# Ledger of designs, part 50: peptides against a protein of PDB entry 5Z08

Target 1, 168 residues: chain A of PDB entry 5Z08
Amino acid sequence: RQKDEWAKKTSSLMKQLDWFIGEHLGAMLAAEELGGPVVGELMEIDPDDLSAGFNAHGKLKKATSQPDLDRRQRRIDDIWGPQDEQGQAHKRKRGADEALAASAEMRDLIEQLMNKLVEAGGDNSATYVEIPRESAAARFLVRSKVAMFHPNDARRLRLVDFGRDLDD
Target 2, 222 residues: chain B of PDB entry 5Z08
Amino acid sequence: GLPRLIDAIEEASKIPAKRRQTPIKPTIEKLTTHLYTHGASPDSLLRLADLLTLRNHLDQASLAAITRNLYPSSTVSDEVVLRFIGALGHGQLKPTLALQALFLRWLVMVYHLLENPGVLGQVYGVLFDLLDTAAIRPQLCHLLALVTRRKHVRPFRIQAILTLSRQTGGDPNLTGLLRVFKNYYPEIIVGDATKGRASAFKHPDPQWRQHLDEIQQRRSEA

## One batch from the design tools (peptide; aimed at target 2 Q122)

Design b2_p19_5 (made by RFdiffusion4)
Pose (drawn by RFdiffusion4):
Structure b2_p19_5 (pose): chain A 102 residues (1-31, 98-168), chain B 214 residues (1-190, 199-222), chain P 19 residues (1-19)
Amino acid sequence: RQKDEWAKKTSSLMKQLDWFIGEHLGAMLAAEALAASAEMRDLIEQLMNKLVEAGGDNSATYVEIPRESAAARFLVRSKVAMFHPNDARRLRLVDFGRDLDD
Amino acid sequence: GLPRLIDAIEEASKIPAKRRQTPIKPTIEKLTTHLYTHGASPDSLLRLADLLTLRNHLDQASLAAITRNLYPSSTVSDEVVLRFIGALGHGQLKPTLALQALFLRWLVMVYHLLENPGVLGQVYGVLFDLLDTAAIRPQLCHLLALVTRRKHVRPFRIQAILTLSRQTGGDPNLTGLLRVFKNYYPEIIVSAFKHPDPQWRQHLDEIQQRRSEA
Amino acid sequence: KRTYLNLKEITQRLYFAFL
């Protein structure tokens, strides 16, 4: 099957993203840098793992967030995540993976 | 003759205007004239794109003059196209929004000359996420309309464009892009973009006809 | 495939948002 290539591509791309977060983004968020990288990654991992866990239930894809988390602000500003409209302490990913003809 | 002019503009591009031993306006005009007559080669286009995209000491009027006369001879590379894509939106590394509108207008006018038009599809999300920026929205919509293929019409983008249409009170450029989206998915709830400058299109065609000569 | 597409879009948007 062609499946593990979609796996190989994902494991490779996950590492490239973590490298970017650690080398470039954490430092930008500080303005320590290491702390910002770890929390951004944990948040993205939590965000992605849940989006698929819901499959069809669009309502269950919110994660609890600290009040003034800069990681969520950046993710919302970059249009990779969205706050819940009723309250801003829960967050969901934009669902890039959903496709009509997937 | 053209590379020598670019070499001069590149050097002047590195120092402030008052420290220049010569006024640059005469040299910018020579470049503008040469580009009008002969077009820009693939390599010259790349160098000009760097000058238009990177922060330097060139003034706005000079950059706009160059952009307006950026008729390609032959083709347009991915290297050139991506530099203009990367120049879009807000950030300290990026050019003015006015120049960005000119770059987007230029990409529409030269869309048929890209060596790899699919490269715009590979950055479709970069273009799309910038629709909120009103200063460049009309030109973004026209380019997105040319770039949109079925694979790009995803539910999250359908919803995002509908929300933006409602919040802006109905931008006709947004509804024009939604029309293109509906062509791929008619299930969607319901300006046919014209060429932005016909004279520029005509002048480009004249310059491009030299490719048939040998 | 869904996870890959999610990561690809995130990577590009984060990169350009950084700029």

Design b2_p19_5_s1 (made by RFdiffusion4, then SolubleMPNN; from b2_p19_5, 13 letters changed)
Fold by OpenDDE base, seed 1:
Structure b2_p19_5_s1 (fold): chain B 168 residues (1-168), chain C 222 residues (1-222), chain A 19 residues (1-19)
Amino acid sequence: as target 1 above (168 residues)
Amino acid sequence: as target 2 above (222 residues)
Amino acid sequence: AKKLKELEEIFQRLQYSAR
């Protein structure tokens, strides 16, 4: 009974995390990868304000009533796409593709980090994942204090073991 | 003449200081005096670039003295530029970081005399990847500020500078370079890095510039 | 139990940092 409840809760939380990464975090990570604001550092930004984008001064643009996804995409597009209508469409598509890529990278990285933590069985030396690059995802995990780099090797990332009981 | 002085120094550079029959310092002083008075031709610049960039038995003080007096009397060729660029970074065969900083400073000061300024744009990536090297960063940022064009301003480079700026506590040279990037893409969000003090990338040595101009004027009159 | 605690903490920290 208890194991089944834990499994259900875990599954529910994983779905929530996947949603959060896909619908919220992915676009912000993509913006960071594209030379936008760093996720969490510059932004006392309400998620709604994130959708509004930043002006050339790094200040939040006032939220107009347009849907969140369009604003995030417009921001990436406004920065890097051609100014013509075709350019705006290409910008929107590119930003969507980058957001999907960033979401996938974050999901994969979290999965690898969690798997290594479980496989290590308490051996901290075995908990490190090799990362191919220092991505916005990897940096965000470190900034959020979810992960840590190896002190001598920035290519090695480990999950902080939050599940370790102090009484073990 | 200058070629004979270079010949003597080249031969001396092959021999360890302890095994030289004659001290090289007087010849270096003659060379630097000649360079200060007349400058170096393109051919002489290439030979001097090899002496400065290739591992030899010349002492660091002599190499620095030559670099400080390396006035072009004419233009600077792509080959000369590439010798100095090739000497940058970490490695047992590379010049010291202090000497590399002098080379970068020299490239900044002679940038307007390059036969092809585009050559630096072609090696932009090599220069950019050295930004993490603190000892050369000030001069490197200044050179990059001159070299940067719209084509070089890419998302990954913006992010790299932003990351490095955070790691360095907001180095004003990096902030200055970010401002250059922002001139091409005003929409770049630099965040708090824009609030920091930025380098203005002023000419590093006005006296050296004035003396260079005097040497260059003599060429136009001849 | 450990996996759930880990996920909860990860999720909370990510949400906090992404504000």
Scores: peptide ipSAE 0.550, ipTM 0.458, DockQ to the pose 0.252
OpenDDE base, seeds 2, 3, 4, 5: peptide ipSAE 0.512, 0.529, 0.508, 0.510; ipTM 0.740, 0.740, 0.734, 0.738

Design b2_p19_5_s2 (made by RFdiffusion4, then SolubleMPNN; from b2_p19_5, 14 letters changed)
Fold by OpenDDE base, seed 3:
Structure b2_p19_5_s2 (fold): chain B 168 residues (1-168), chain C 222 residues (1-222), chain A 19 residues (1-19)
Amino acid sequence: as target 1 above (168 residues)
Amino acid sequence: as target 2 above (222 residues)
Amino acid sequence: AEKLKTLEEIFLRLQHSLR
């Protein structure tokens, strides 16, 4: 009975987490990867800096000259303006694909982190997952205090031991 | 058991306090103690949601005490969620705005226990239209921050938040919500009025969270 | 039970880290 209830609760929570990642977090992660705002950071973004948009490197472009405002307004108009059917469909599809990819990456990373924790059997050295890149997903997990990087290797990520943090 | 306590309170809620033969306070205390210790089952949650949201003769202190101890022992159904959402806003038949703020806070704290988180997305418009109500705005913005999806971020809502932010002198909760919108659309210009400190939408009650986790764990072990 | 607690904590931290 207890195992079945635990399994049911775990399954329910996993579905909720998958929904949260897929429907909410994935789009934000994709936005960060595309040079949008950092997920979960209170960037005191000066409105003037926000008007400049984000550069290809995810940093706020310094408010350069008048032409970037026009591009941004055009981009806003492209997002919110009348659907020229073909170009907006492709952009929406690409955005959806990027959100799906980011969601999958986050989900897979969480699963790997949890699996490594179980497999390690209490050996903290064995709990690290090797990540191919520092993704928005990995950074968000660290900022959320869900995961920690290895102190000497930013390609190694482990789950935070919540058992110790709850007792402290 | 909990059902009998709810029965007694339901019957008492039909009668004005001055006409009750017995004080209800001892029964409310037993209920809140039980809820604190064991939580509420889905069936009990629905009954309690009705007691909290429907107009009755229970005093505000009792309603607040029940809400503060409304720990789900399991999941939260769509029906329970909809009772609380339906209780929001202005009207003679609605709960007080103070109690509505407690309901919204509760929904934030139990969001991870919803059987269908999408139910809140379906009523997004109802929630969003209440942002002008100052008394519930902090908790409402927090809930919307959790619920908001790309489909909800529309030009008219962006403009509505920006307008309301200007009118409120840059309410940090509105700035926080606008930041959530900006995660979906980086092109959103947060105007000068939003230069203020955005709310971080942290968990509203860490102790309540911890106690909820303990109740949820006991059920997983049963 | 430990896995469930871990998942709950992950989920809660992810939700409330959104600032």
Scores: peptide ipSAE 0.475, ipTM 0.534, DockQ to the pose 0.311
OpenDDE base, seeds 1, 2, 4, 5: peptide ipSAE 0.458, 0.460, 0.459, 0.462; ipTM 0.444, 0.451, 0.470, 0.428; seeds 2, 4 fail the geometry check

Design b2_p19_5_s3 (made by RFdiffusion4, then SolubleMPNN; from b2_p19_5, 12 letters changed)
Fold by OpenDDE base, seed 3:
Structure b2_p19_5_s3 (fold): chain B 168 residues (1-168), chain C 222 residues (1-222), chain A 19 residues (1-19)
Amino acid sequence: as target 1 above (168 residues)
Amino acid sequence: as target 2 above (222 residues)
Amino acid sequence: AKKLKELEEIFLRLRHAAL
């Protein structure tokens, strides 16, 4: 009975986590990979930075002195208005594909990190996952204090063992 | 047990306070104490959601006290969520805006316990259309920050937030919501009207979170 | 129990950092 309830709770939480990654976090991670805002860092966007907006390259535009409200509205309309159906469809598709890719990368990375922690049986040296690159997903896990890099090798990532910290 | 306390409150809720044979306050205190200690089961949550959202003769202080102690012992069903969403907005049969703000805060704090988080995405339009209501806007923006997906970020909604932000003098909660939108579409230009500190949408009550975690842990051990 | 606690903490930390 208790094992079955634990299994059900674990399954439920996995579904919630998978949903959160796929439906929320993936798009933000994809935006970071494309040179958009860093996930979670811009908690306090300076009003001046917000006013400047991001250029097409994800960089803060220098606040042009007289932001003509009409020019901004036109630019929003130009960005979101009926551009050629093909160009918007391609941009939407590419953005969806990037969000899916980022979601998959985050899911796979969490799964690998958890599996390595279980397999290591308490040996911290065996808990590291090799990452092919420093992705937005990997950086976010570290910023979130979910994972940590190996002190001497930025290609090795391990899950923080929260179970030890609760039993001590 | 909790069901008997709910029964007594349901019966009392049908009768005006002046016509009750016994004061309800002691029963409300027993209920809130029980909820604080043990939380509410899914069945109890549904019954309590009805008491909180349907028009009855319970006083606002009692309704607020129940809402502040509404710790789920397990998951939160779609039905419970929809009761609270249905209670939002203006109307003679709807709860007060102060109580609606508490409901939205509750939904934020229990968001991770929803059986189907997608249910809030289905009612996204209902939530979004209430952003003009100043009394619930802070909690509503926080909930929308959790619920927003790429499919919800549409040109008309971007424009609606920008317009409302200008009208409100740059409400930090609206700026925070625009930032969430910008994460899905980096090309969104947050206009000069959003010259302000964005809300970080921090957890509304860390102590409530800790106590919820304790209640949830006890159920995992049982 | 350890796996559930780990998942809970992961989920909480990811959500807190993303928002």
Scores: peptide ipSAE 0.431, ipTM 0.543, DockQ to the pose 0.310
OpenDDE base, seeds 1, 2, 4, 5: peptide ipSAE 0.415, 0.431, 0.427, 0.426; ipTM 0.429, 0.589, 0.455, 0.591; seed 5 fails the geometry check

Design b2_p19_5_s4 (made by RFdiffusion4, then SolubleMPNN; from b2_p19_5, 12 letters changed)
Fold by OpenDDE base, seed 3:
Structure b2_p19_5_s4 (fold): chain B 168 residues (1-168), chain C 222 residues (1-222), chain A 19 residues (1-19)
Amino acid sequence: as target 1 above (168 residues)
Amino acid sequence: as target 2 above (222 residues)
Amino acid sequence: KEKLKTLEELYQRLRHSLL
């Protein structure tokens, strides 16, 4: 009975997490991967810097030159202007595909991290997942204090053990 | 138990305060104490949502007290969510704007407990169209910040927020919502329209969150 | 049990990082 309740709760929470990743987080992760704003850090961006938009490096461009305003207006017009239904559909599809890809990467990474934690049986050295790249997903997990990189290897990521007092 | 307290309040809500045989305040205090200690089941939440959202003879202080103690012991159903959403806006049959702000704050604080968070995305337009209502705008922007998906970020909504931001002198909550939109479309220029600091949309009540987590944890152990 | 607690904490931290 208790085991079944725990299984049901786990399943429910996994569904909530999947929804959160797929419907909320995935698009933000995709935006970060595309050189947009860092997930969760937009709150610290100075409003004056926000007027300048983001450069190709996701950093606030200084709104120095008039030509960049025209390029931005053109880019806004290219994004929001009367695009043919086909062009809007293609951009929506591409954006959806990028969000789906980012969502899948985050889901897979969380699953691997959780599986390694369970398999390690308390051996912290065995809890590391090897990541092929530093993704927006991996960075977000670290910023959220959900995961941590190996001190000597940024390609190795593990879950933070929440069962140990975070006070140690 | 909680159902009996709700029964008594439901019956009292049908009668004007001056015509009640007994004061309702002691029963409200018992209810709020029970809610604080144990939370509300999905069934109890629905009944309480009706008491809070439907026009009745309960006083505003009692309604606010119930709302401030409306801890879910489990999940929040779509039906409960829709009752609160349906209570938003202007009209003689609607709750006060102050109470609506509390409902929106509540939805923000329990968003992670929704059975189907997508339900709010389905009513996104209804929520968005209320942004001109200053009294609920802070909490509404916060809720929209949680609910917004790429499908909701449309040129007309961007323009609507920009226009409203200019009209309001750069409301920080609108600037905050534009930042959320910018997460989906980095090309959105936020700063030219908004000389103001953006709201961070921090959790409205950390103590309420902690207490909710304790109530939720007890259910996980039972 | 441990998996659920870990998942709960993970989910909360992910949500809190956006708020």
Scores: peptide ipSAE 0.378, ipTM 0.536, DockQ to the pose 0.300
OpenDDE base, seeds 1, 2, 4, 5: peptide ipSAE 0.366, 0.374, 0.374, 0.368; ipTM 0.460, 0.585, 0.432, 0.422; seed 2 fails the geometry check

Design b2_p19_6 (made by RFdiffusion4)
Pose (drawn by RFdiffusion4):
Structure b2_p19_6 (pose): chain A 102 residues (1-31, 98-168), chain B 214 residues (1-190, 199-222), chain P 19 residues (1-19)
Amino acid sequence: RQKDEWAKKTSSLMKQLDWFIGEHLGAMLAAEALAASAEMRDLIEQLMNKLVEAGGDNSATYVEIPRESAAARFLVRSKVAMFHPNDARRLRLVDFGRDLDD
Amino acid sequence: GLPRLIDAIEEASKIPAKRRQTPIKPTIEKLTTHLYTHGASPDSLLRLADLLTLRNHLDQASLAAITRNLYPSSTVSDEVVLRFIGALGHGQLKPTLALQALFLRWLVMVYHLLENPGVLGQVYGVLFDLLDTAAIRPQLCHLLALVTRRKHVRPFRIQAILTLSRQTGGDPNLTGLLRVFKNYYPEIIVSAFKHPDPQWRQHLDEIQQRRSEA
Amino acid sequence: AALVRLLIEQIDVNRRRAE
């Protein structure tokens, strides 16, 4: 099957993203850098792991977030995540993976 | 003759205007004239794109003059297209929004000359996420309308464009893009973009006809 | 920000297709 290539591509891309978060983004968030990189990654991992865990239940895809988390503000500003409209302490990913003809 | 002019504009591009041993306006005009007559080669286009895209000491009037006369001879590379794409939106590295509108207008006018038009499809999300920026929205919509293929019409983008249409009170450029979206998915709840400058299209055609000569 | 957005999109699409 062609499955593990979609796995190989994902494991490879995950590493490239973590490198970008650690090398470039954490430092930008500081304005320590190491702390920002760890929390951003943990948040993206939690966000992505849940979006698929819901499959069809669009309502269950919110994660709890500290009050003034800069990582969520960046992710919302970058249009990769969205706050819940009723309250801003839960967050979901934008669901890039959903496709009508997937 | 053209590379020499670019070499001069590149050097003047590195130092402030008052420290220049010569006024640059005469040299910018020579470049503008040469581009009008002969077009820009693939390599010259790349160098000009760097001058238009990177922060330098060139003034706005000179950059706009260059952009307006950026008729390609032959083709447009991915290297050139991506530099203009990366120049879009807000940020300290990026050019003015006015120049960005000119770059987007230019990409529409030269869309048929791209060596790899699919490259715009590979950055579709970069173009789309910028629709909120009103200063460049009309030009963004026209380019997105040419670039949209079925694979790009995803539910999150459908919802985002509908929300933006409602919040802006109904931008006709947004509804024009939604029309293109509906062509791929008619299930969707319901300006046919014209060429932005016909004289520029005509002048480009004349310059491009030289490619048939040998 | 566009690169971050692109990489996340690609990972999410690949994960969905892997399943």

Design b2_p19_6_s1 (made by RFdiffusion4, then SolubleMPNN; from b2_p19_6, 9 letters changed)
Fold by OpenDDE base, seed 5:
Structure b2_p19_6_s1 (fold): chain B 168 residues (1-168), chain C 222 residues (1-222), chain A 19 residues (1-19)
Amino acid sequence: as target 1 above (168 residues)
Amino acid sequence: as target 2 above (222 residues)
Amino acid sequence: SSLLRQLIEEIERNIRRAL
């Protein structure tokens, strides 16, 4: 119900943002999530490039050894697995699926952030969304100066108050 | 209702002004008043896009008045967008460059209402190749500034803008577009090619924007 | 709706600038 009302109230601008996320940002977010380049360093990631693995010039930062990283590392290893024709088709599909997942995560996060801002009615303390993890989406929003973490809790994210700077 | 007004104008558009039994101007005024008050539905937008973009017997003042009041009540379909894009450029069957500039301005102002903003990205080349057309360049650069993504920022297009900027004496709209390109490729040197101030691509009509928002709000409440 | 629009426009602008 609330999601449907948001989907209905999702201004044409939100549809544009959703489109932009899906068509341009999702693949880059997926690449960052897969240990590829940070969003904005490599802007044209074809979902097919996600499947082909990052070439040696994409500084794959060594992901730190935590076990949840093992699943993503396995995804990297699967991307770097033997280039048989069937493997390439599966890799392409997987890259597309990761881009879709990253797009969905970004959309959902922005939606939650906006909903909390509206619901807070001007109370800045009520504007925080709890994030389950520091995703590429969350990091990107912070780097973009769209969102900020709570100073004492990196699991809490809010939109930056643009209200004052929009009139200047 | 709006459909009946469009019907009357469509029929009148088939007939040369000298052969019309009744003046069309009062019907155009009723249409523009209706559009200003209620906006146009997707179906009405398509019909109006055809009236605006296809060669007919409507006068330029009427076409401009319709375009200036072309408030979408909802979304703008890809088909409507493509009608306006198809109307751009040089040709005897195409609208005047003045009307094309109004179409581009309209696309800028309704960009946030497109069902699929990606459609403009797909026709990016068509839009980009029109940058040499001075009469539409200001609005075209503004639209391109909205549409441009990294995939569009290619070396040949960078060089084309740099060359055109030199040829135009540093058109501020081209400089503005180069600044958009520089966001994707920081190594682009804007300053050496353009001694001029870059356009900020401000909203072309804040009052039109406000009125559009009022029309859009009324639909969300219905 | 206007605030939401402004917010989305700013979000999109900042996203585009970060890209």
Scores: peptide ipSAE 0.232, ipTM 0.513, DockQ to the pose 0.094; fails the geometry check
OpenDDE base, seeds 1, 2, 3, 4: peptide ipSAE 0.214, 0.230, 0.167, 0.230; ipTM 0.495, 0.527, 0.413, 0.527; seeds 1, 2, 3, 4 fail the geometry check

Design b2_p19_6_s2 (made by RFdiffusion4, then SolubleMPNN; from b2_p19_6, 9 letters changed)
Fold by OpenDDE base, seed 1:
Structure b2_p19_6_s2 (fold): chain B 168 residues (1-168), chain C 222 residues (1-222), chain A 19 residues (1-19)
Amino acid sequence: as target 1 above (168 residues)
Amino acid sequence: as target 2 above (222 residues)
Amino acid sequence: MAELRRLIEEIEVLRRKAL
């Protein structure tokens, strides 16, 4: 009975986590990968804002009506695709695809981290996941104090064991 | 040979200096002399990287001496690189910031010998996030200048450097890194605050480079 | 950030209890 309640609660929390990753983190992580603001340093980025691109300051480019600021802005926009309606559609589609990819990467990474922690059976050396790259997802987990890099290997990431007092 | 010297140092590193039966300094001197003359193989480099990056009972002077003589006889593996990268930052278990600066300097000097230069690009964020650490910033900026590709030049990183540049009063190393970024994005306004001298990121030690080249040439002839 | 940490922490605690 108690195990079944825990399993149900775990399933519910996993769904909440998946929702949180898909609805909130994916776009922000994609923005970071695309050169937007660091997740947690700047407020919520609307997926629509990903289409607007980011200025050199990591801020959303407001469509300023003035033509001369437009030329320097055009080169970043030119790097991001043609300014025509087709280019905007491609940019929106690319933004959505990147958000989905970022969400999938975060989900997979969290799953691997959680699984390794369980499989390790208390052996801290076995809790590390090998990461192919330092992704926005990996960085976010570290910034959030959810994960830690191996002290001697930046390709190895582990979940913080919240069952051990963080004070050690 | 070099492996036996490393064995002796590894065993000594487990024991506090006051409890050692024999002084380690003569063995360190033999090691550094050997490294200076012959360089270190990939296997020896890995073992030495562990000695340099893991907490042990070796003194800072010995660690620095090993690092200054850490000439690769061949290539530098990803594993060796990652040991040094993992040793960076703040923490009680991490090497001193002075030693970390030597590691970064070493990575700059051996960058052309990396088996996979892309490995540093994969951990670019780890390196970049340490730019606020003043003690390692000069060498870190130099390494980042070598590693930076278009994929790394992101608006948030541009902003982070600009912010840090303002906070530091225009550190020339940060200005140098911004110039590297500007090569990929010419539109980056290196504001008037960067009217300061940018670092040219010259080779940190020309003599060390020359000696490395001599060691590397001996391998190609063998 | 805090919400993600909360969710993961709660899941980890529950998974350990379920084992």
Scores: peptide ipSAE 0.206, ipTM 0.337, DockQ to the pose 0.281
OpenDDE base, seeds 2, 3, 4, 5: peptide ipSAE 0.205, 0.203, 0.213, 0.205; ipTM 0.339, 0.329, 0.355, 0.321; seeds 2, 3, 4 fail the geometry check

Design b2_p19_6_s3 (made by RFdiffusion4, then SolubleMPNN; from b2_p19_6, 11 letters changed)
Fold by OpenDDE base, seed 4:
Structure b2_p19_6_s3 (fold): chain B 168 residues (1-168), chain C 222 residues (1-222), chain A 19 residues (1-19)
Amino acid sequence: as target 1 above (168 residues)
Amino acid sequence: as target 2 above (222 residues)
Amino acid sequence: MDLLRQLIAEIEENIRKAL
């Protein structure tokens, strides 16, 4: 009975989490991975904003007409390929693909973290997931105080045990 | 003397703490006191670098205490530098990131004593690729700020640091490193909205520097 | 941020209650 209630509640929460990741967090994480703002500094990144790209400050490049400052940074960008209309379409597609990739990475990471928490059976030392890199997803979870890195190994991430970490 | 203290710690490092017949802490305290008073010779530095960088049974507090007292009495060899660089990054055999941060801090503080500062330039890529590791980033940026030359400032690295700077919300250390890059490539827009006070990369420990200078002066008078 | 934290905190609490 308690396991079934847990399973139902967990399933409902996972659906809400999946929605949140897909609708809100994925674009923000992709923006962060693309060198946009850190998730939480810009609350709403429209996928169209991802397509516009981010300046060196993680701010949306507004299509503001002033040519000169944009030229020097564009030269660095131009070294990486012509900003033709195809480049914008490729940036839009890349932005969408990166939002999907970031969403998938976050989902997978959360799933791994939760699975390890379940598998550990209350052993906090066994709750660590090995992460291949410090991703935007991982950093977001840590900033959100949802996850924490292992004190000795930042490749190991675990969910914050909000109940036990208060008693120790 | 220092070699005998290192011998005792090397032997103790092979044995788990619970299986040691004698507590290592008193020997570590003697070592750190000796290092504080006299510094470490090049030979002793190499042995200590191995103790600090290789996986052993020494506790983190002991390793940190040794690192904090690792005053060179002379120069720092390429071999010693490479041991510390080789200990950086992620991996099961690597030291903790906290200890790696102390190693990077140490390299910053002893940079002027390197026999060949160019050795760090040769491993620049290895150092640069670790900038994504938040725990070591402050000290890593400081070290890179010292090491960076025109040959290292490449378009891909400019883009990488700009990307990472955005991802970190404008980490002041990354902004500081970008300013160093801008010295070689003035066209780099370190935009105003990285209003984060770029780290000036000040000496991380003025008292440690002063004490190092005192140890180094005793060598020049001998 | 707050919503995610709440969701995950609730999930963790539910996991702990189920263990």
Scores: peptide ipSAE 0.135, ipTM 0.301, DockQ to the pose 0.177
OpenDDE base, seeds 1, 2, 3, 5: peptide ipSAE 0.129, 0.139, 0.128, 0.133; ipTM 0.292, 0.327, 0.302, 0.298; seed 2 fails the geometry check

